# Peptides against a protein of PDB entry 4LZF: the designs that were tried, part 162

Target 1, 155 residues: chain A of PDB entry 4LZF
Amino acid sequence: GGRLVVFPNGTRKELSADGQTVKVMFFNGDVKHTMPDQRVIYYYAEAQTTHITYPDGMEVLQFPNNQTEKHFPDGRKEITFPDQTVKTLHPDGREESVLTDGTIIQLNPDGSKVIQFNTGQREIHTADFKRREYPDGTVKTVYSDGRQETQYPTG

## One batch from the design tools (peptide; made by RFdiffusion4, then SolubleMPNN)

Design b2_p30_6_s4 (from b2_p30_6, 14 letters changed)
Fold by OpenDDE base, seed 5:
Structure b2_p30_6_s4 (fold): chain B 155 residues (1-155), chain A 30 residues (1-30)
Amino acid sequence: as target 1 above (155 residues)
Amino acid sequence: MEEEREKIKKLKEEAEQLQKEHEEELKKLA
């Protein structure tokens, strides 16, 4: 049999029979679960947010907007948006978004942006130009000064 | 407990901002 402790403030603490699971239901509606695998699951009632902490320093956040975030010990963040796009934020400032349709958006630390479209086209944005690369080898560049250049495939 | 709640509140606000930025980025796709 488990054990239930009820505190005067309304907080309730439930211990499993094996002593490996602890559930605390706070008076404000927050809930804390300590699991046998040493993960701790916090539910914050006001924010409607679930926060899972792992013994290795990994954290998982589940927000009411249906967004999920993984916060890695090295400072990397992996965000799953409601549309199921996965965005990775790297400690060096690099960002990468992978859309469900196969499109990949990459932001580099130097501020350049690369879009790999699901059609096989690629677009590169820099301070100096926007460049579109086509599957047939054609490359179109629009420079910041308004000049346009088209490079045709060899053949 | 209160400090942790404020931290989560901030993270929620940041998450909402990231979602808005993502939606804006999608609108710019050709």
Scores: peptide ipSAE 0.482, ipTM 0.905, DockQ to the pose 0.856
Fold by OpenDDE base, seed 4:
Structure b2_p30_6_s4 (fold): chain B 155 residues (1-155), chain A 30 residues (1-30)
Amino acid sequence: as target 1 above (155 residues)
Amino acid sequence: MEEEREKIKKLKEEAEQLQKEHEEELKKLA
């Protein structure tokens, strides 16, 4: 059978029979699980946040607003928002958001933004212009100086 | 434990900021 140790401060430590699973319930409401696969699951009661650490350096955060974050050892972060949008932050500064409707938003390190709409339309934002590309080949550009240009597909 | 709690608090604040930025991006699409 497992062991239960109750400390004078109210902290409780539960050990599995095999000793490979350890659950510590701290007096402040925090909970720590050490699992056989060496992942550690922390629940912080005050923050209502779960923090999972893996032996390879992966970290998973679950926030009370239903946002989940994966922090990869290479510095990449993957955020799942409450609306189920998945945003990836790359170490090179590139960001990519994938919306549930299939829209993809990319932010490049140079500050440019590309939106790939689920309709097949594409919008490119640079310091100099906003450009909308349509599936039929039409391209509309609005320049920062207010000039507008429409390029029609060659029929 | 206190240091880790502060770290989590900071990460939570950063997460809230990311959520705000995401909402702003969505607003620009509408």
Scores: peptide ipSAE 0.484, ipTM 0.906, DockQ to the pose 0.902
Fold by OpenDDE base, seed 3:
Structure b2_p30_6_s4 (fold): chain B 155 residues (1-155), chain A 30 residues (1-30)
Amino acid sequence: as target 1 above (155 residues)
Amino acid sequence: MEEEREKIKKLKEEAEQLQKEHEEELKKLA
């Protein structure tokens, strides 16, 4: 059967009957679950944060502000913000944010930025210019020197 | 255990900073 061990310091350890699940309730309010799939779920009471570690090196963090982070073994991070925007940080320095309205923001390693709006408009930011592309084919460019150029659709 | 709690505290602070940066990015879109 299952076992409950109570330690003198107030820590409690619960073992499932099959021994595959272990729950430790620490005296400080922290809780640690070891699951049959070998993931470890640790709740830090002071920080109100849940930290899940997987055998393959994957980590999941759940913060009290409703932000969730997935830290992949390859160095990639996936952040879900409280507004449900998903931001991916790639090991090569590329960042991509996908908003709930369909807008995509991409930051490239060279510092350039691309915004794909849900309206079909696209904006490109470089060191030299900001460019707005419209669905009708119009392109407006503002250069770093203050010059502005508008290209109208052909035909 | 104390070291792990400090690690999580740091990660939480970093997460809060990321949220702030995200909010600033959204403000630039408006």
Scores: peptide ipSAE 0.481, ipTM 0.905, DockQ to the pose 0.892
Fold by OpenDDE base, seed 2:
Structure b2_p30_6_s4 (fold): chain B 155 residues (1-155), chain A 30 residues (1-30)
Amino acid sequence: as target 1 above (155 residues)
Amino acid sequence: MEEEREKIKKLKEEAEQLQKEHEEELKKLA
């Protein structure tokens, strides 16, 4: 059968019968699970945060505000916000947010920003201008100097 | 374990900042 060890400091250690699962309940309220697949699930009681570490270097964080983060070994981070937006942070500085309504926000390493709206409209922000592209082919540009340009679709 | 707790505390603070930045980006959507 399983085994329970109670330490003098109040920490408890539970071992499964097969020895493949270990649960440690620390005196401070922290809980550590070691699983058969060698992932470690650590709950930090004070921070109310769950931290999962995988043998390949993947890490998963679950915060009390319902935000979840996946930290990949290559340095990429995937963040699921409470509103269920998924934001990807790339090691090169590129960011991409995908909203539940289908809107996509991209931030580029050069500081430019692209918004692809669910309506089919697209907005592009650069150092020199803000540009709005419409599904009918109309393009409106506002330059940093205040100049405005409208390109109309070819009929 | 204390070092790990401090790391998690920092990551939580960073996560809260990311949430704030996300909310600010949503407010700018026209």
Scores: peptide ipSAE 0.484, ipTM 0.905, DockQ to the pose 0.844

Design b2_p30_7_s1 (from b2_p30_7, 14 letters changed)
Fold by OpenDDE base, seed 5:
Structure b2_p30_7_s1 (fold): chain B 155 residues (1-155), chain A 30 residues (1-30)
Amino acid sequence: as target 1 above (155 residues)
Amino acid sequence: SEEERRELEREEKELLEELEELRKKFEELL
């Protein structure tokens, strides 16, 4: 069987029989699990948030509203929102959101925005223009000065 | 024993320090 240690402050420590799993139940209600694979699962009782740390430096946060955040060792952050939209924040400043319908929204460090629609159309937003690319090769551009240009596919 | 009590007190202190570090880390992640 496991071993239980009860500390004077009310904190409890449980050791598995093999000693590979350690559970600490802190007096404040927080819980820490150290697993055989060296991941640590911490539950913050007040915030009702689960925080998992991995040996490689990856961290996962699970919030009570069902939002999940993954913090990768390379500095990338991936947020899964309650609506299941996934937003990735890249170290270079690029942000990408994948909507549930398959639409991808990219925000680039230069301020440009690219929307890849699930229909195969793509829209590019810059300071100078908005451009719509169609699957047939047609490209429509609306410039900031109000000019419009349509390029037709070479047939 | 008195030794067992001292060991328990040391471990309790270490766990308290760990709790504080974990809390600090969490706040930094938010």
Scores: peptide ipSAE 0.228, ipTM 0.822, DockQ to the pose 0.934; fails the geometry check
Fold by OpenDDE base, seed 3:
Structure b2_p30_7_s1 (fold): chain B 155 residues (1-155), chain A 30 residues (1-30)
Amino acid sequence: as target 1 above (155 residues)
Amino acid sequence: SEEERRELEREEKELLEELEELRKKFEELL
């Protein structure tokens, strides 16, 4: 059978019969659950946040506003916002946001930005210009100096 | 035991400190 230990401060520790599952209920309402697969699930009562750590170094945070963050062992982070937008932070410094409408926003380490609209239009932002590419092949460029160029599709 | 209690209290403190650091970093991004 399992064991329950109650400490003087009100903290409780519950052990499974096999000893592979450990649940600690802290006096402040926090809960730490160690699973047989060595996952650790911690619930922060005041913050109402769940923090899961995995043996491979993966971490998952679940916030009370329904935001979820995944921290991958390779240093990548994936944030799912309450609106279901997914933002990925890559180890190389690239950031990518995927909106629910299918729009993709990429921030590159060089400071450039690329927006792939759900309409098939693409916008590229650099230090030197903003460029809009249209599905028909038209490309409009506005340079930082105010110059504008339009390239029309061939055919 | 008192030792177990102190260990759990230490663990709790460390986890709370970790949370505070995580929340601080998160709030800085908002």
Scores: peptide ipSAE 0.213, ipTM 0.810, DockQ to the pose 0.164
Fold by OpenDDE base, seed 2:
Structure b2_p30_7_s1 (fold): chain B 155 residues (1-155), chain A 30 residues (1-30)
Amino acid sequence: as target 1 above (155 residues)
Amino acid sequence: SEEERRELEREEKELLEELEELRKKFEELL
């Protein structure tokens, strides 16, 4: 059988029979689980948030609004929003969002933006131009000076 | 025993410190 320890402040510690799982129920309502795989699952009672830490440095946050955040050891962050949009933040400052309709939005460190539409169209925004690429190979560019260019696929 | 009480008080203190550290880490992630 497991073991239960009750501390004077009301905190309780439960040990599994094998001692590999430890559950601490803090007096404030927070709960900490230490698992056999060395991950720690912490529940913040006031925030109703679950925080999982892994031995490799991965961290996962689960918020009460169904937002989930993954913090990777390399500094990358992946946020799944309640609407199921997934946003990835890269250490170099690049951001990528995948929308529920399949549209991908990329923000680059240089300030450029790329939108890959679910229709197969692609839009590129830079300081100098906005460019639209079509599945048929047509490319339309509007430059910052107002000049427009259309390139047609070579038939 | 007094020894058992002292051990519980020590472990309680360690758990409180851990709680504070975990909360601090959480706040840093927000």
Scores: peptide ipSAE 0.234, ipTM 0.824, DockQ to the pose 0.886
Fold by OpenDDE base, seed 4:
Structure b2_p30_7_s1 (fold): chain B 155 residues (1-155), chain A 30 residues (1-30)
Amino acid sequence: as target 1 above (155 residues)
Amino acid sequence: SEEERRELEREEKELLEELEELRKKFEELL
């Protein structure tokens, strides 16, 4: 069978019979599981947060508000918010948010913003203009100086 | 035994250090 070690401070360590799973129950209520696949599952009792670390360097945080964060070895972060919006933070500074309606919001390192609407419309924000592109090929641009331009699809 | 006690105390210390490290990592992730 498994082995249980109880430490003087109340921390408990459970070893599986095969020795491949280790469960540490800390005196503060935190729990650490080391799994056969070498992933480590840590539960922060006070924060009610689960932190999973994988051998490849992937980390997953699960917060009590149902927010989930994935930290990829390449430095990318993926945040799933409680409303199920998914935000990806790229190492280059690019951010992408996918809304539940399918709208994609991209923030670029240069400060430009691109919104891909679920309707097929696209909006581009730069320092110089806001541009709305329509599926029919119409393009409306509002420049920072207040000038507006509409380009119609050529038949 | 005294040896077993010393081993437990050592392992306990290691686990406490690990707890602190894990907590630190958590705080860094917030």
Scores: peptide ipSAE 0.228, ipTM 0.821, DockQ to the pose 0.892; fails the geometry check

Design b2_p30_7_s2 (from b2_p30_7, 18 letters changed)
Fold by OpenDDE base, seed 3:
Structure b2_p30_7_s2 (fold): chain B 155 residues (1-155), chain A 30 residues (1-30)
Amino acid sequence: as target 1 above (155 residues)
Amino acid sequence: MEEERRELEEEEERLLKEEEELRERFEKYL
């Protein structure tokens, strides 16, 4: 059968009958489950957060506010916010947020920003200008020096 | 038993450190 060990500090270790599952209940309320598939499930009692680590280096965090973070072995991170916005952090420093309305916000390593609105408009932010592109082909640019330019669609 | 206790205590310290690191990372995304 299963085995329970209680240590002097109050930590408890429970082994399954087959020895394939180990549950450690720390004296502070934290819990660690080691599973047969070698994934480890942590529960941080104070933070009320679940943290799963996988043998391949994948990590999943589930926060009490319903935020979920996935940390991929390649260094990419994907955050699903409570409002269901998904933010991806790429290893190269790019950040992309997809809003529930379909708007996409991209932050580039060079500091530039691109917003693709669900209306089909696009806004580009650089060190030199802010540019708004409209579905009809109109482009409005405001330069850092205050100059403004409007480019109208051709033919 | 003494060795097992020491190992679990060390594991507990690692988990506490990991929790702190997770909390710090989480705060960046609030």
Scores: peptide ipSAE 0.225, ipTM 0.796, DockQ to the pose 0.170
Fold by OpenDDE base, seed 5:
Structure b2_p30_7_s2 (fold): chain B 155 residues (1-155), chain A 30 residues (1-30)
Amino acid sequence: as target 1 above (155 residues)
Amino acid sequence: MEEERRELEEEEERLLKEEEELRERFEKYL
């Protein structure tokens, strides 16, 4: 069967019979599981947080408030908030949020913002204008100087 | 017996160091 090692400080290490799974129970209540697929699952007892590390460098954090964070090897981060909004932070500075109602909000490195509404309408925000695009092809633009333009669908 | 105890203590120290490094990494996410 498996074997148990008990360290002087009270930390315990349990090995599976095949040696493929290792469970370390630290003296402070933290737990480390090394799995056959080489992922490592940490539990921080004080923070009540689970931290998974993968061989490719991916990391996953699961917080007690139901927030989950994924840290990808390429530097991308994906945060699932308690309200189930999913926010993706890209290495180039672009941020995308997917709301539970289907709305998608994109923040671009240049400061522009694009909102894709669940109704099919899209709104673009720049330093110079706000533009609303409708599913029928109508486009309304309000410029920062107060000018307004409406472009109607063309046949 | 004495050598086995030494190896156990060295492994304990390695595990403690690993745990501290993990905790330090975790603090970056708070």
Scores: peptide ipSAE 0.201, ipTM 0.788, DockQ to the pose 0.877
Fold by OpenDDE base, seed 4:
Structure b2_p30_7_s2 (fold): chain B 155 residues (1-155), chain A 30 residues (1-30)
Amino acid sequence: as target 1 above (155 residues)
Amino acid sequence: MEEERRELEEEEERLLKEEEELRERFEKYL
């Protein structure tokens, strides 16, 4: 059967009968599960946060506010906010947010921003201008100096 | 008994250290 070890400080360690699952219940209420697949599920009792570590270096944090963060071995981070917006932070500094309506917001390392609306419209923000592209081919540009240009699709 | 106690204490210390390390890692995300 399973084995239970109780340590002097009150920490408990439970071993499954096959020895492949280990549950450590720390004296402070934290819980650590080591699974047969070598993933570790840690629960921080005070913070009410679950922290999963995978053998490949992936880490997943589940916060009590329903935010989830995935930390990939390549340095990429994926944050699912409580509102279910998903933000990806890339190692190169690029950030992408996918809103629940399908809108995609991209922040580029050069400071430019691209918004791909679910309507098919796209907005590009640079240091010099904001440009709105419409599905019909119309392009509206507002420059930082206040100048505006509209390019109409050729018929 | 003394050896068993020592082993338990050593394991306890290892577990505590691991918990502290995990906690420190977690705090980086707050």
Scores: peptide ipSAE 0.218, ipTM 0.797, DockQ to the pose 0.886
Fold by OpenDDE base, seed 2:
Structure b2_p30_7_s2 (fold): chain B 155 residues (1-155), chain A 30 residues (1-30)
Amino acid sequence: as target 1 above (155 residues)
Amino acid sequence: MEEERRELEEEEERLLKEEEELRERFEKYL
């Protein structure tokens, strides 16, 4: 059967019969689960947050407000907000947000912004212009100097 | 018994240190 170790400070360690699962219950209420797949699940009692670490270096945080953060070994971070918006932060500085309505907002390292609307329209923001691309191939550009251009689809 | 107690105390200290390190790392995510 399983084994229970009780430490002088009140911390408890439970071992499964096969020894592959270890549960540490710290005196402060924190909990650590070591799983057979080498995944470690931490629970921070005061913060009510779950923190999972994987052997490949991936980490997952689950906050009490239902926000989830995934930290990938390559440095990428993926945040699922309580409203279910998903934001990805890339190591190169690019950020991408996927809204619940399907809209995608991309922030590029050069400062440009691209919005892919759920309607199929796309808007590109640069230092020099805002450009709206329509599904029919029409492109409208408003330049920073106030000039406007419309490009019509070539049939 | 004294050796077993010493081993238990050493493990307790290691677990406390690990918890502290985890706490410090976790604070970076808040």
Scores: peptide ipSAE 0.215, ipTM 0.796, DockQ to the pose 0.884

Design b2_p30_7_s3 (from b2_p30_7, 15 letters changed)
Fold by OpenDDE base, seed 3:
Structure b2_p30_7_s3 (fold): chain B 155 residues (1-155), chain A 30 residues (1-30)
Amino acid sequence: as target 1 above (155 residues)
Amino acid sequence: MAAEEARLRREEEELLRELEEERKRLEELL
């Protein structure tokens, strides 16, 4: 049979008959499950947050506002915001946000920013300029010195 | 029993600390 231990502080530890599943119910309301697959599920009662750790090093955080974070073993993080925007943080320092309207925002390690709008327009931000590319092939550049350049499509 | 209780309590405190540290790190990135 299973085993139940009740500690003086009110913490309870339940062990399955095979010993492969452990449930700890802490006196503060936190709950820790250790599963047969070595996944650990911790629920923080005060924060109403679930933290899942996997034996491969994957971690998943689930917040009460429906934000979800995935921490990959390679150092990549993926955040799904309540509005369903997905932000990916890469170990090289690159960040990518995909908005629900299809707009993609990329922050590069060199400090440059690229916005791919759902309209097909693209905007590139660097230390030296902001550039807007239009679907018709028009390119408008505003340089940091205030100079502006428009390149028209070769028709 | 007391040793296990103390171990579980330390584990709880450690996990809470880890969560707060990760949350703070995220807040700094947003």
Scores: peptide ipSAE 0.230, ipTM 0.815, DockQ to the pose 0.137; fails the geometry check
Fold by OpenDDE base, seed 5:
Structure b2_p30_7_s3 (fold): chain B 155 residues (1-155), chain A 30 residues (1-30)
Amino acid sequence: as target 1 above (155 residues)
Amino acid sequence: MAAEEARLRREEEELLRELEEERKRLEELL
């Protein structure tokens, strides 16, 4: 059978019969699970937040508002917002947001922004211009000097 | 008895350190 240890401070430690699962229930309400696969699941009672650490260095945060954050060993972060938008933060400084409608918003390290609309249109923002690309091949550019240019598809 | 009590005290102290370390980690992540 499993084993339960109750410490004088009120902390409890439960071991599974096989010894592979350990559950610590701290006196403050925090809970730590050590799993057979070496995952550590920590629940912070005050913050109502779950923090999972993996042996490869991956970390997962689960917040009470249903936001989740994955911290990958390579430094990438993936945030799933309560509205199910997924934002990826890349180590190179690039950010990508995927909206629930399929729109993709990319923020590049050079300060440029690219929006890939679910309609197939693409909008590119740079320091010098905003450009809209249409599925038919039409390209409209508004330059920072106020000039506007339309490039028509080659017939 | 004394040896077992001493072991339990050490384990309790270790668990307290783990609690403090985990709280510190959370503060760094938020």
Scores: peptide ipSAE 0.262, ipTM 0.837, DockQ to the pose 0.966
Fold by OpenDDE base, seed 2:
Structure b2_p30_7_s3 (fold): chain B 155 residues (1-155), chain A 30 residues (1-30)
Amino acid sequence: as target 1 above (155 residues)
Amino acid sequence: MAAEEARLRREEEELLRELEEERKRLEELL
């Protein structure tokens, strides 16, 4: 059977029968789970935050507002906001946001921005121009000098 | 009794250190 240890300060330690699962309930309400897969789950009672660490170096944070953050071993971060928008921060400085409506917003390290709308339209922002691409193949460009260009689909 | 009490005290201190380390790690991530 499992084992329960109660320490003088009120902290409790539960061991599974196989010894592969350990649950520590700290006197302050914090909880630590060590799992058979070597993940460690920390619950901070005051912050109501869960922190999961994986043996590969991945970390997951779960906040009381339902925001979730994943910190990948390669330095990538993935944030799921309460509204279910997912933002990915890449190690190269690229950021991608996927909205619940399917719109994708990309921020590139060079300062360029790409918006892929759920309508199939795409908007590209650079230092030199703002470009709108339409599903029919029409492309409208507004250059920084105020010049405008429209390219019509070959049809 | 004294040896078991000493063992429990050491384990309690280790668990407290783990708690402090994890709290510090969380603060660094926030």
Scores: peptide ipSAE 0.269, ipTM 0.839, DockQ to the pose 0.854
Fold by OpenDDE base, seed 4:
Structure b2_p30_7_s3 (fold): chain B 155 residues (1-155), chain A 30 residues (1-30)
Amino acid sequence: as target 1 above (155 residues)
Amino acid sequence: MAAEEARLRREEEELLRELEEERKRLEELL
């Protein structure tokens, strides 16, 4: 059968009969599971946070506020916020946030920001300007020097 | 056991920091 070890400090270690599953229940309420598939599940009792580590290097974090983070082996991170916004952090430094309304916000490694609105409008932020592009082809630019320019679509 | 517990506590603190940082980043994006 399984084996239970109780340590003097109150920590408990449970071993499955096959030895493939290990559960450590720390005296503080933290729990560590080692599973047959070699994933490791950590539960932090005080933070009420779960951290899962997979053999391939994938990590999943689950916070008590319903935020979830996925850390991919390639260095990409995907955060699902409590409001269901999904933010992706790319290894190249690009960040992309997808809002619940379908708006996409991109932060580029060069420091530029692009907002793709669900209306089809796009806003581009650079060091030199803020530009709004409209579906009809109108482009409004506000330059860092305060100059404003409107480009109208070709009729 | 103590070393593993200490590791877990450090990981908890890191995760809490990540939560706060990402929340702040989201607020800055909006």
Scores: peptide ipSAE 0.097, ipTM 0.676, DockQ to the pose 0.051

